# Designs tried in a protein design run: peptides against a protein of PDB entry 5Z08. Part 198

Target 1, 168 residues: chain A of PDB entry 5Z08
Amino acid sequence: RQKDEWAKKTSSLMKQLDWFIGEHLGAMLAAEELGGPVVGELMEIDPDDLSAGFNAHGKLKKATSQPDLDRRQRRIDDIWGPQDEQGQAHKRKRGADEALAASAEMRDLIEQLMNKLVEAGGDNSATYVEIPRESAAARFLVRSKVAMFHPNDARRLRLVDFGRDLDD
Target 2, 222 residues: chain B of PDB entry 5Z08
Amino acid sequence: GLPRLIDAIEEASKIPAKRRQTPIKPTIEKLTTHLYTHGASPDSLLRLADLLTLRNHLDQASLAAITRNLYPSSTVSDEVVLRFIGALGHGQLKPTLALQALFLRWLVMVYHLLENPGVLGQVYGVLFDLLDTAAIRPQLCHLLALVTRRKHVRPFRIQAILTLSRQTGGDPNLTGLLRVFKNYYPEIIVGDATKGRASAFKHPDPQWRQHLDEIQQRRSEA

## One batch from the design tools (peptide; made by RFdiffusion4, then SolubleMPNN)

Design b2_p20_8_s3 (from b2_p20_8, 12 letters changed)
Fold by OpenDDE base, seed 4:
Structure b2_p20_8_s3 (fold): chain B 168 residues (1-168), chain C 222 residues (1-222), chain A 20 residues (1-20)
Amino acid sequence: as target 1 above (168 residues)
Amino acid sequence: as target 2 above (222 residues)
Amino acid sequence: YKEKLDTLEEIYQRLRYAAE
């Protein structure tokens, strides 16, 4: 009975977390990966705004921003950015794909971190997940104080031991 | 002499520390003392580069100590450079990121002694693709600042460095690298988000430089 | 199970807080 209640609560919370990652956090992480604002600093990014792209400052390209900065950025965009409607559609698709990728990466990373914590049986050295890259997801986990990098290896990430940190 | 010390360390490197009959530390200390006093010849540098970059049973402290005393007595060959570059990045067979940072720092400090500075330009992509690795980023940016030429400043790399700069909250080293890029393409906006002072890429160790200069001067007098 | 739940709750709360 009690185990079943805990299992149900865990499942419910996992669904809430999956929703939060997929519907809210993924777009913000994708924005960060695409050169938007860092998650937690400027959060008002509509998923539709991902298609507009970000200026060199990580701010949404608004039509009225400083003309000289926009001209120089346009020149860089003119060199390598798709300028046409097809290019915008490609940017939108890329934004959606990046949001999905970021959501999946975050979810997988959390799962790996939790699994390693369980498998380690209290051995902190065994709790590290090897990450392929320093992704927006990985950085956000660290900023959120959910995870921490190994002090000597930034490719190793572990879950923060919330039980120990609360008792200390 | 130095070759015999290297021989002893090479043999010891094949054996786990717990199975060594003799402590390696005294031999490492003799090596580092010799390197500090006389520097390393091109041949010795190559052998030491292999010891530093190839997976062996040497401890990190010993590897770091050798790297910190790796004074070239003459030039640094392309082969030596490529050993260190080949040791960069991710993988179980690669040196630790801390040791990689020391290698990059070393390459910065000996850049003026490279037989062919262009060799680093040929591997520019390999170096650039490692900028996301926070542990080596400071030294990597410094090395890239020395190596970067117009041919390397491509739109995709400009975008990549701008993106990474935003993601890192304006890492001063990335800002410093962007300033180098801006020298070739003035239209690059180093955004104000980099309120941080761009790294000036000062010499990492003035004392090491002075000591290197003393070792190099002895070569010109002989 | 309880430990897993507590861990997930803490993860969720910290992620939400950092994304606010």
Scores: peptide ipSAE 0.435, ipTM 0.403, DockQ to the pose 0.241; fails the geometry check
Fold by OpenDDE base, seed 3:
Structure b2_p20_8_s3 (fold): chain B 168 residues (1-168), chain C 222 residues (1-222), chain A 20 residues (1-20)
Amino acid sequence: as target 1 above (168 residues)
Amino acid sequence: as target 2 above (222 residues)
Amino acid sequence: YKEKLDTLEEIYQRLRYAAE
């Protein structure tokens, strides 16, 4: 019973994450890859709000400001919006293809990071995923404090240990 | 049109103010009004970048007025970016530090319109080495916060910011940049370097941003 | 299962906050 409830909650959360990546984050990451605005930086997130947003256990406090996402998406749409009808269709298609690619990359990176954490069995050296490039997805995971680069190798990425106090 | 206004200003810029037959101020006002209404095309933007960055006989008030109204109607080319970057620092042929601060602020505000944002990453070292220049540091830290990638975050640069932060009594802009570095190197201790509040690197001019968005939207509808 | 859920929740919250 409890195991089934946890499995259902995990499945529901995974669907929410997949939706968030596919419908919101993918387009923003694609825009960043194409030279658009950096995801998260146009947010007047007070670094103190980022720091204050993390409790001693690295948990984010709920920040309330929804309206800035829509403004960013509009700017991305305005910057990457279609020029002329045929060029527009090709740019829209390219933008859609890039958004799909960015979504897939983000999803794959999250999955690899989680799998490596499980496989490592507590060995921090084994928790690193090798990334072929520093993508918008990889950068965003690091900015979000979800992942961190290896100190000596920018091609190695690992999940942040959310159970460890970031202050130690 | 805008090209004719630029032509007139380019010719006037070659002549000392005391030797001009006609006052340039009315032409500058026409230019800034046009830029505010329509923005600058890529070609016009390059010409204006040369007027702003090259030594000429234009007064500082006119140069500042042009810079404050330098709305791109389209994208910003690598060449335009490199003109502004080349104008940074100390030198008799370089613009004033006050004007350089306006250029850096402009680059922050148009960063999302760069044809190739990677160009700023290529000149990262040039930008970083100017952090000791107090007059441009606030805008420079903001630009570096946007440009910084994992490849730029090196031990020597971390140490350089930490040292400069101590020397400046904890400049909040340097603390803000260290927080950006901490995204790539979580082991960076920011608190030991600065007892002060970090800059959030908020958009420097929300009204300018809104007006830019309106100019850019008109291009997408055309 | 719980650990995986807690990890996913933290990932989701951090991504959402950084995108907001």
Scores: peptide ipSAE 0.416, ipTM 0.415, DockQ to the pose 0.266; fails the geometry check
Fold by OpenDDE base, seed 2:
Structure b2_p20_8_s3 (fold): chain B 168 residues (1-168), chain C 222 residues (1-222), chain A 20 residues (1-20)
Amino acid sequence: as target 1 above (168 residues)
Amino acid sequence: as target 2 above (222 residues)
Amino acid sequence: YKEKLDTLEEIYQRLRYAAE
């Protein structure tokens, strides 16, 4: 009876997590991969304000147009700007495909991280997942304090031990 | 006046809330109202900095309310700055990290009123070594962005930010600080971990700035 | 099962909080 209740609760929570990843988080992660805003850190940052730096009085210097920021803002504008009708359908499809890919990557990473934690049996060295790239999904897991990179190897990711962080 | 309000709060801060004969909240409200209307003199700022940074029996809500209304009527001394810097980090005698974040935000908002902005440059290492503390990192990066000069941009600090940026999944505040460093060393590669949007370090509170300007203008007319 | 549920709950809450 208790095991069945825990199994049912686990299944329900997994469905909620899958919905959250697929319907909400995936699009935001795809936007980050495409050079959009960082998920959860939407401070209204004018990119031009950063490039300008601060003068001795803490005032923004006149934005020196860094070409790379203009290119990224153009890419953001190309991604999110008013798209012509035919370009909108292809970009909507690309956006949907990227959101699906980001959702799948996030789900796969979470599953691998959980599986490695169970398999390691308390050996912290065996808890690391090898990641092929530093994706928006991997970065978001780290920012969310769900995962952490190996101190010396950014290709190795592990789940945060939620039990130990409560005692410190 | 303000000194008498501070005296009453200092005496109350020595006593646990449950043992106080008189509620301190009305005195805190009078203090915050006075600070909002008139600001704090340098002497009052020092006394308030001690109340905010030293371990006492004041509640966190009262400390936060004082900090949010800590408008300087004139300049901010090195001693006041050093009280707030000395309150940063981990430890049983330190203020909460939430209160430390408010102190750092305050230092950002009053940076132009420091008697000697160079004092923050002297404690740059202390500030920089706290970048791993996530709870204060946004405000700390903003303060460091204001304080950073060429002498502070060292190879070991560049590497430390790059490493921490990777470990944090490209924290935009660290990326923002790296962009400030890049102004002094253009060869700094903001790597793939920093493909995220960098923080622009905008003023934390435009309304607070406007009200500070009004308080400062009244000083110039007197 | 309980440990898995507690881990999933913590993951879900942290992801949700960071996305808000």
Scores: peptide ipSAE 0.436, ipTM 0.454, DockQ to the pose 0.278
Fold by OpenDDE base, seed 1:
Structure b2_p20_8_s3 (fold): chain B 168 residues (1-168), chain C 222 residues (1-222), chain A 20 residues (1-20)
Amino acid sequence: as target 1 above (168 residues)
Amino acid sequence: as target 2 above (222 residues)
Amino acid sequence: YKEKLDTLEEIYQRLRYAAE
């Protein structure tokens, strides 16, 4: 009985987390990856705002064609090509694809972090997940105090021990 | 006057709160009212810095109230600055991290009144080594943003702040400090990880600034 | 199961708080 209740609560919470990541956090993480604002500094980023692109200050670019955009800005401009209806549709689709990719990365990373915590059986050295890159997802987990990087290796990430941090 | 109020608080600070014959709160309120109205002279600032930074029996609320009203009527000496810098970090004899954050905020707000701004540049290493302390990092980064010169932007410090920025998930204050470093060394790649809005390091308290300006103006007329 | 739930709750709360 009690185990079944915990299993149901866990399943319900996982669904809420999946919704939060997919419907809200993914777009914000994608914006950060695309050179937009850091998650938590701007409220709701509409997927349509993702399609507008961001300036060097993390503000939404208005569509003014300034030519001397740096190669990274060219990637943004190549993503954000001509303002015709077809260009806008391609932009929206790419923004949606990046949001989906960011959501999937965040979900997978959380799952790996949780699995490693369980597998480690209390060995802190075994709790680290190897990350292929420093993603917006990884940074957000660290910034939110959910995870921490290995002191000597930024490719290794672990969950914060929520029990110990309250006692220190 | 202010010296007599400081005398009374100094004497009370030697005695545990439970053993005081009279509550200190009314004297603290008189002190903070006087500081708000007239500011503190250099001599009074030094005495108050000792009260704020040295271990005594004053309560945290009183120390915070004094710090929030610590308007200089004149300049801020190197000795006063060094008292506050010496109070930073971890240790049983150090003030609380919350109070240290208020000291750093105060130093930011009075930076233009320092007799020798270069004194902070001399202790740059001490300040920089405290960047790992999350509780004081926002104010510390702001102070370092004011203090940083080309001589301080060394390769090891660039790497240290980049590493710490990664370890903190791109703390906006560290990103702001890296942007200041980039002004001296344009080749510093503030990596994609630091694409966050660099803190603009705006004045922490515009009302406090305005009131400080009013106190400083009265001195020029006298 | 309880430990997993507590961990998930903490993750969820911290992520929400940091995103708001």
Scores: peptide ipSAE 0.431, ipTM 0.451, DockQ to the pose 0.274

Design b2_p20_8_s4 (from b2_p20_8, 13 letters changed)
Fold by OpenDDE base, seed 1:
Structure b2_p20_8_s4 (fold): chain B 168 residues (1-168), chain C 222 residues (1-222), chain A 20 residues (1-20)
Amino acid sequence: as target 1 above (168 residues)
Amino acid sequence: as target 2 above (222 residues)
Amino acid sequence: EAKKLKTLEEIYQRLRYAAE
């Protein structure tokens, strides 16, 4: 019973994560790979905006929606903006393909990182995944504090042990 | 070719069914067969969008059949998108809510082929204000889930979805949309609004997707 | 399993926060 509930919750969360990666993050990572804005650098998340919790009735306390988010979407729109029809179709197709590729790479990296963490059984040296390149996905995982590079080898990535941060 | 079939249907659409000299059904069948086999060019899509969205004498079954076979052979222009968006909502001159639901489903299925995906973001408010319309809500929530960005997640919209979710007894599509909003604002409490399962917004028709991919591939080889 | 769920929750939260 309890195991089945955990499995269901895990599956539900994984679907939400996959949706977030595919529908929201992939396009931003693709833009970064194509020389667009770096994901996460433009967002001064005012910690005060996070503290301005929504109540159960959806009333925002005074979180000022920072105007800089509109600039980022505008830059993505400008990167994808109107060139000539044929060049645009190829650029859009390339961008869509790159978004799919970035989403797949991010998903695969997360899966590998989690699998290695489980397989290592607590041995931190065995938790590293080898990455073929420093991709936008890999860099984003590090910027997000989800993963960290090996101190001596930027081709090795490991999941951050959240257990230490959760027990403190 | 496809243009001639559209011409014939456009002319027939001006005439009430009882006053037509020839049955339109055979021409609709030829059109839908052609669309299924070859898809529609951008120009043909615009003409078909006008046939589908403007008030004319075509029957609902014919309009639905065209919509179900509306495979783009290339991209979908902003103008085509705006025709379908303009056709949404209540009004005597607007298409039926059943047909509007098919249009929204179509927009979901062709979202990746839009020339400018941002066009839907520009009309986000128009789409959002239609969430109270139960007949189109499932497809509308799915489209909004694709379109939603941080700039759209505003306090008044969060409150509107929460209120509507309570009023509907926790519609799973609204819960799904709230989960998308929660991606941008983690502090949104989804649980109190919905004892129900959230929609996962899966592709509405995998067979249609596969056939679209085949049509799109054939054009890249020509 | 519980550890996997907690890990996924944390990953999801951190990715969301950084993508904001």
Scores: peptide ipSAE 0.485, ipTM 0.777, DockQ to the pose 0.293; fails the geometry check
Fold by OpenDDE base, seed 3:
Structure b2_p20_8_s4 (fold): chain B 168 residues (1-168), chain C 222 residues (1-222), chain A 20 residues (1-20)
Amino acid sequence: as target 1 above (168 residues)
Amino acid sequence: as target 2 above (222 residues)
Amino acid sequence: EAKKLKTLEEIYQRLRYAAE
């Protein structure tokens, strides 16, 4: 009886989380990946500052490396370039695809982080998930205080131990 | 083409059905078939929005059929959105509540195609104040769930939903919307209203979504 | 199971608060 009630509550909460990620958060994360506003930061983003990009600390990276500039300039040109109807359709499709990708990445990261926490059995060293890139999803998990990076390796994320914060 | 079909329907809409020289039903069927196959351009959407939202002599079945086939081939402009929002609520000149529910359902299904999704956020208050209208509440709550941002989640609106939820015996759509509000304010106590089943705000029509995606893809290839 | 639910609740609350 009690176990079944907990299972039902967990299932209901998971569905709500999935909806929140898919229908709300994914689009915002996609906008961030496309050079839009950072999710959860009231950044008065000057339109001119959107062009330069944000470093890992949310500060404007000086455009030092050409390849990232070219990719971002292409993204900006893809976003702000001559809006022929085809360009707009491609932008919307790309935005939708990026929203789906960001939603999927966020779901997968949360699932992996939770699974690793359960598998580790209290060993904090075993709780880290390896991420292929520092995505908007990964950064958002850190900004939201859901996850934290390994102090020496930004490719490793772990779930924040909420048990410690609740006992304090 | 689609413009000529709209022209014929616009002219027929000015005349009572009993005074029309030709039945309009065949032209409506041609229009809905065209819309199903090709969708509507932004210009055609605006004209169709006027036909759907303004009082005219078209029958409710025809208006519902057009709305059910109102596939955008491109984007949905702010002007089109505002036509549908302006048609909501009670009034002698407004569409039926059944048709308004179809408009809200349509806005939910095309939300991702809006040129400016922020336009719905600007009219958030107008939408929110209609939550007492039971006939449109399910689709209205779904649309509000998509549109809601922190700036909209005000204490008076939280209290309004809680009050309306009690008055309605815990409408699942209101409980669903309150869960969306709790996304922005975790401290919101949903209380006994949470004992009820909340709406999950699933896509209203998966087949319509798939067909819309097919129409939108053809435009990207042209 | 109770721990999983509590963890999910906390994740959901924190994501919500940050996405505001």
Scores: peptide ipSAE 0.489, ipTM 0.772, DockQ to the pose 0.293; fails the geometry check
Fold by OpenDDE base, seed 4:
Structure b2_p20_8_s4 (fold): chain B 168 residues (1-168), chain C 222 residues (1-222), chain A 20 residues (1-20)
Amino acid sequence: as target 1 above (168 residues)
Amino acid sequence: as target 2 above (222 residues)
Amino acid sequence: EAKKLKTLEEIYQRLRYAAE
């Protein structure tokens, strides 16, 4: 009985997490991968601020001089502007595909991180997941304080042990 | 083509059904067939949004049929979105609540095709203030679930949903929206009224989605 | 299982807080 209730609650929470990742976070992570804002750094991008574009670090570039606005407006217009109707459709499709990919990556990373934590039996060295790249998803997990990189190897990611933080 | 069909429907919409020389139903069927096959361009979509949202002499069945087949072949402009948002709520000049529910459902299904999803965030207050309207609440909660960001999650709105949830006996759509709010503020006590079933805000029509994807794909290949 | 649920809750809360 109690085990079944925990299983049901876990399943319900997993569905909520999957929805959050798929419907909200995936699009934001895809925007980050495409050179858009870094998720969690620029929360209140005023639509007017979106027009100013983002630097290589996802920070809002202050509206400095006109010519870079044209290049970024061209990049935003190249990203979002009428490229040939085909180019925009391809970019929207690419954006949707990237959102799906980012959602899938985030979901898979969370699952792997949780599985490794359970399997490690308390051995911190066994809790690391190897990541093929430092993705927006991986970086976001770290910024969120959900995961931590290995101190000496940025290709190794582990789940933060919340049990220690909850018992303290 | 589609523009000529829209022209014929626009002209017919100015005339009461009893005074029309020709029945409009065959033209509506041609329009809906065309929309199902090819979708609507941005320009055609705007014209159709005006036909759907402005008071005219078109019957509710025709308006509903157009809305159910309103596949964008491309993007959805801010102007089109704002036409549908402006048509929401109570008023003698506004569409029926049943048609408004179809518009909200449509906005949910095409949300990923909006040129600027932020436009819905700008009108968030207008959408939120309509939550008391039971007839549109399910689709409105779903749209708000997609649109909600931290900036929208304010104490007064949290309290408004909690109050409305109590008044409605725990509407699962309101509970679903509160769960979305709790995404941004974990401290939100989703009280006992929310122990109930929450809406998962699943895609309203998977077949419509698949057909939209086919229309969108054909345009990317053309 | 209880630990898994608590872990998921914490993950979900932290992701939400950071995605804000």
Scores: peptide ipSAE 0.490, ipTM 0.770, DockQ to the pose 0.313; fails the geometry check
Fold by OpenDDE base, seed 2:
Structure b2_p20_8_s4 (fold): chain B 168 residues (1-168), chain C 222 residues (1-222), chain A 20 residues (1-20)
Amino acid sequence: as target 1 above (168 residues)
Amino acid sequence: as target 2 above (222 residues)
Amino acid sequence: EAKKLKTLEEIYQRLRYAAE
């Protein structure tokens, strides 16, 4: 009974997360990948809303996102590309494809991070996922305080241990 | 072309059905067929939004048929969005609640094509205040689920949804919206009465989505 | 399983909070 209830709740939450990633976050991450606004930077987070959720260590380090040369080129193409109806249609298609790709990457990263956390059995050194690139998805996971980069290796990402943060 | 069909319908909309020299139904059928095949340009979409939202002599079946075939061929402007939002609520000059529900459903289905999704966040209060209107609540909750951000999740709105949820016997759409709010305020107790199936806010019409994607894709190839 | 659920809840909340 209790296991079945947890399984149902987990399944329901996964569906909600998938919906959120697919219908909202993917498009925003795609916009970031294309040199649009960084997700979460533009919001005037009301200081009162910040105080309730952020414990002391979350200095917004300005991630100097070194714009990958490809992102700069994409942004230039988006600014200077054909503004005709065909160019807009191509931009929309590209945006849709990038949104799907970003959604898939975010889902995969979350799944890998969760799996590594389970496999590590409490060994923090074994919880790191190797990421092929610093994607918008990976950066967003870090900005959202869901994940952390390895201090010495930006290609290694781990899930934040929420259990410790809830007991402190 | 589409503009000429809109012109004919605009002129017919000024005249009561009993006083029209020619039946408008064939022109509406041509319009809906054209919209289904090619979609509506931004300019045509604005004109159609006016026909749908302003009081005129068009019959409800015609207005519903246009709304069901209102495929954008491109983006949806803030002006078009605001026309539909301005048509919501109670009043003698407002469209029927059935038509308003179709407008909200349309906004949900074209949300990804909005030029500025933030425009809906600016009118969040107007949308939220209509949650008591049962006839539009399902689509309204779905739209609000898309639009809601932390800035909108205020204590008075949390209380309003909780109260309305109790009054409605736990409307699944309100429970779905409360789950959205709970993401911002985890302490929100979605009471046992809301243990009901929360709406998952699935796409209202997968076939309509597929056809929209085909229209949008054809524009990218032209 | 309970830990997985809590972890997913926290992930979901944090992602949604940051996507604002």
Scores: peptide ipSAE 0.492, ipTM 0.768, DockQ to the pose 0.338; fails the geometry check

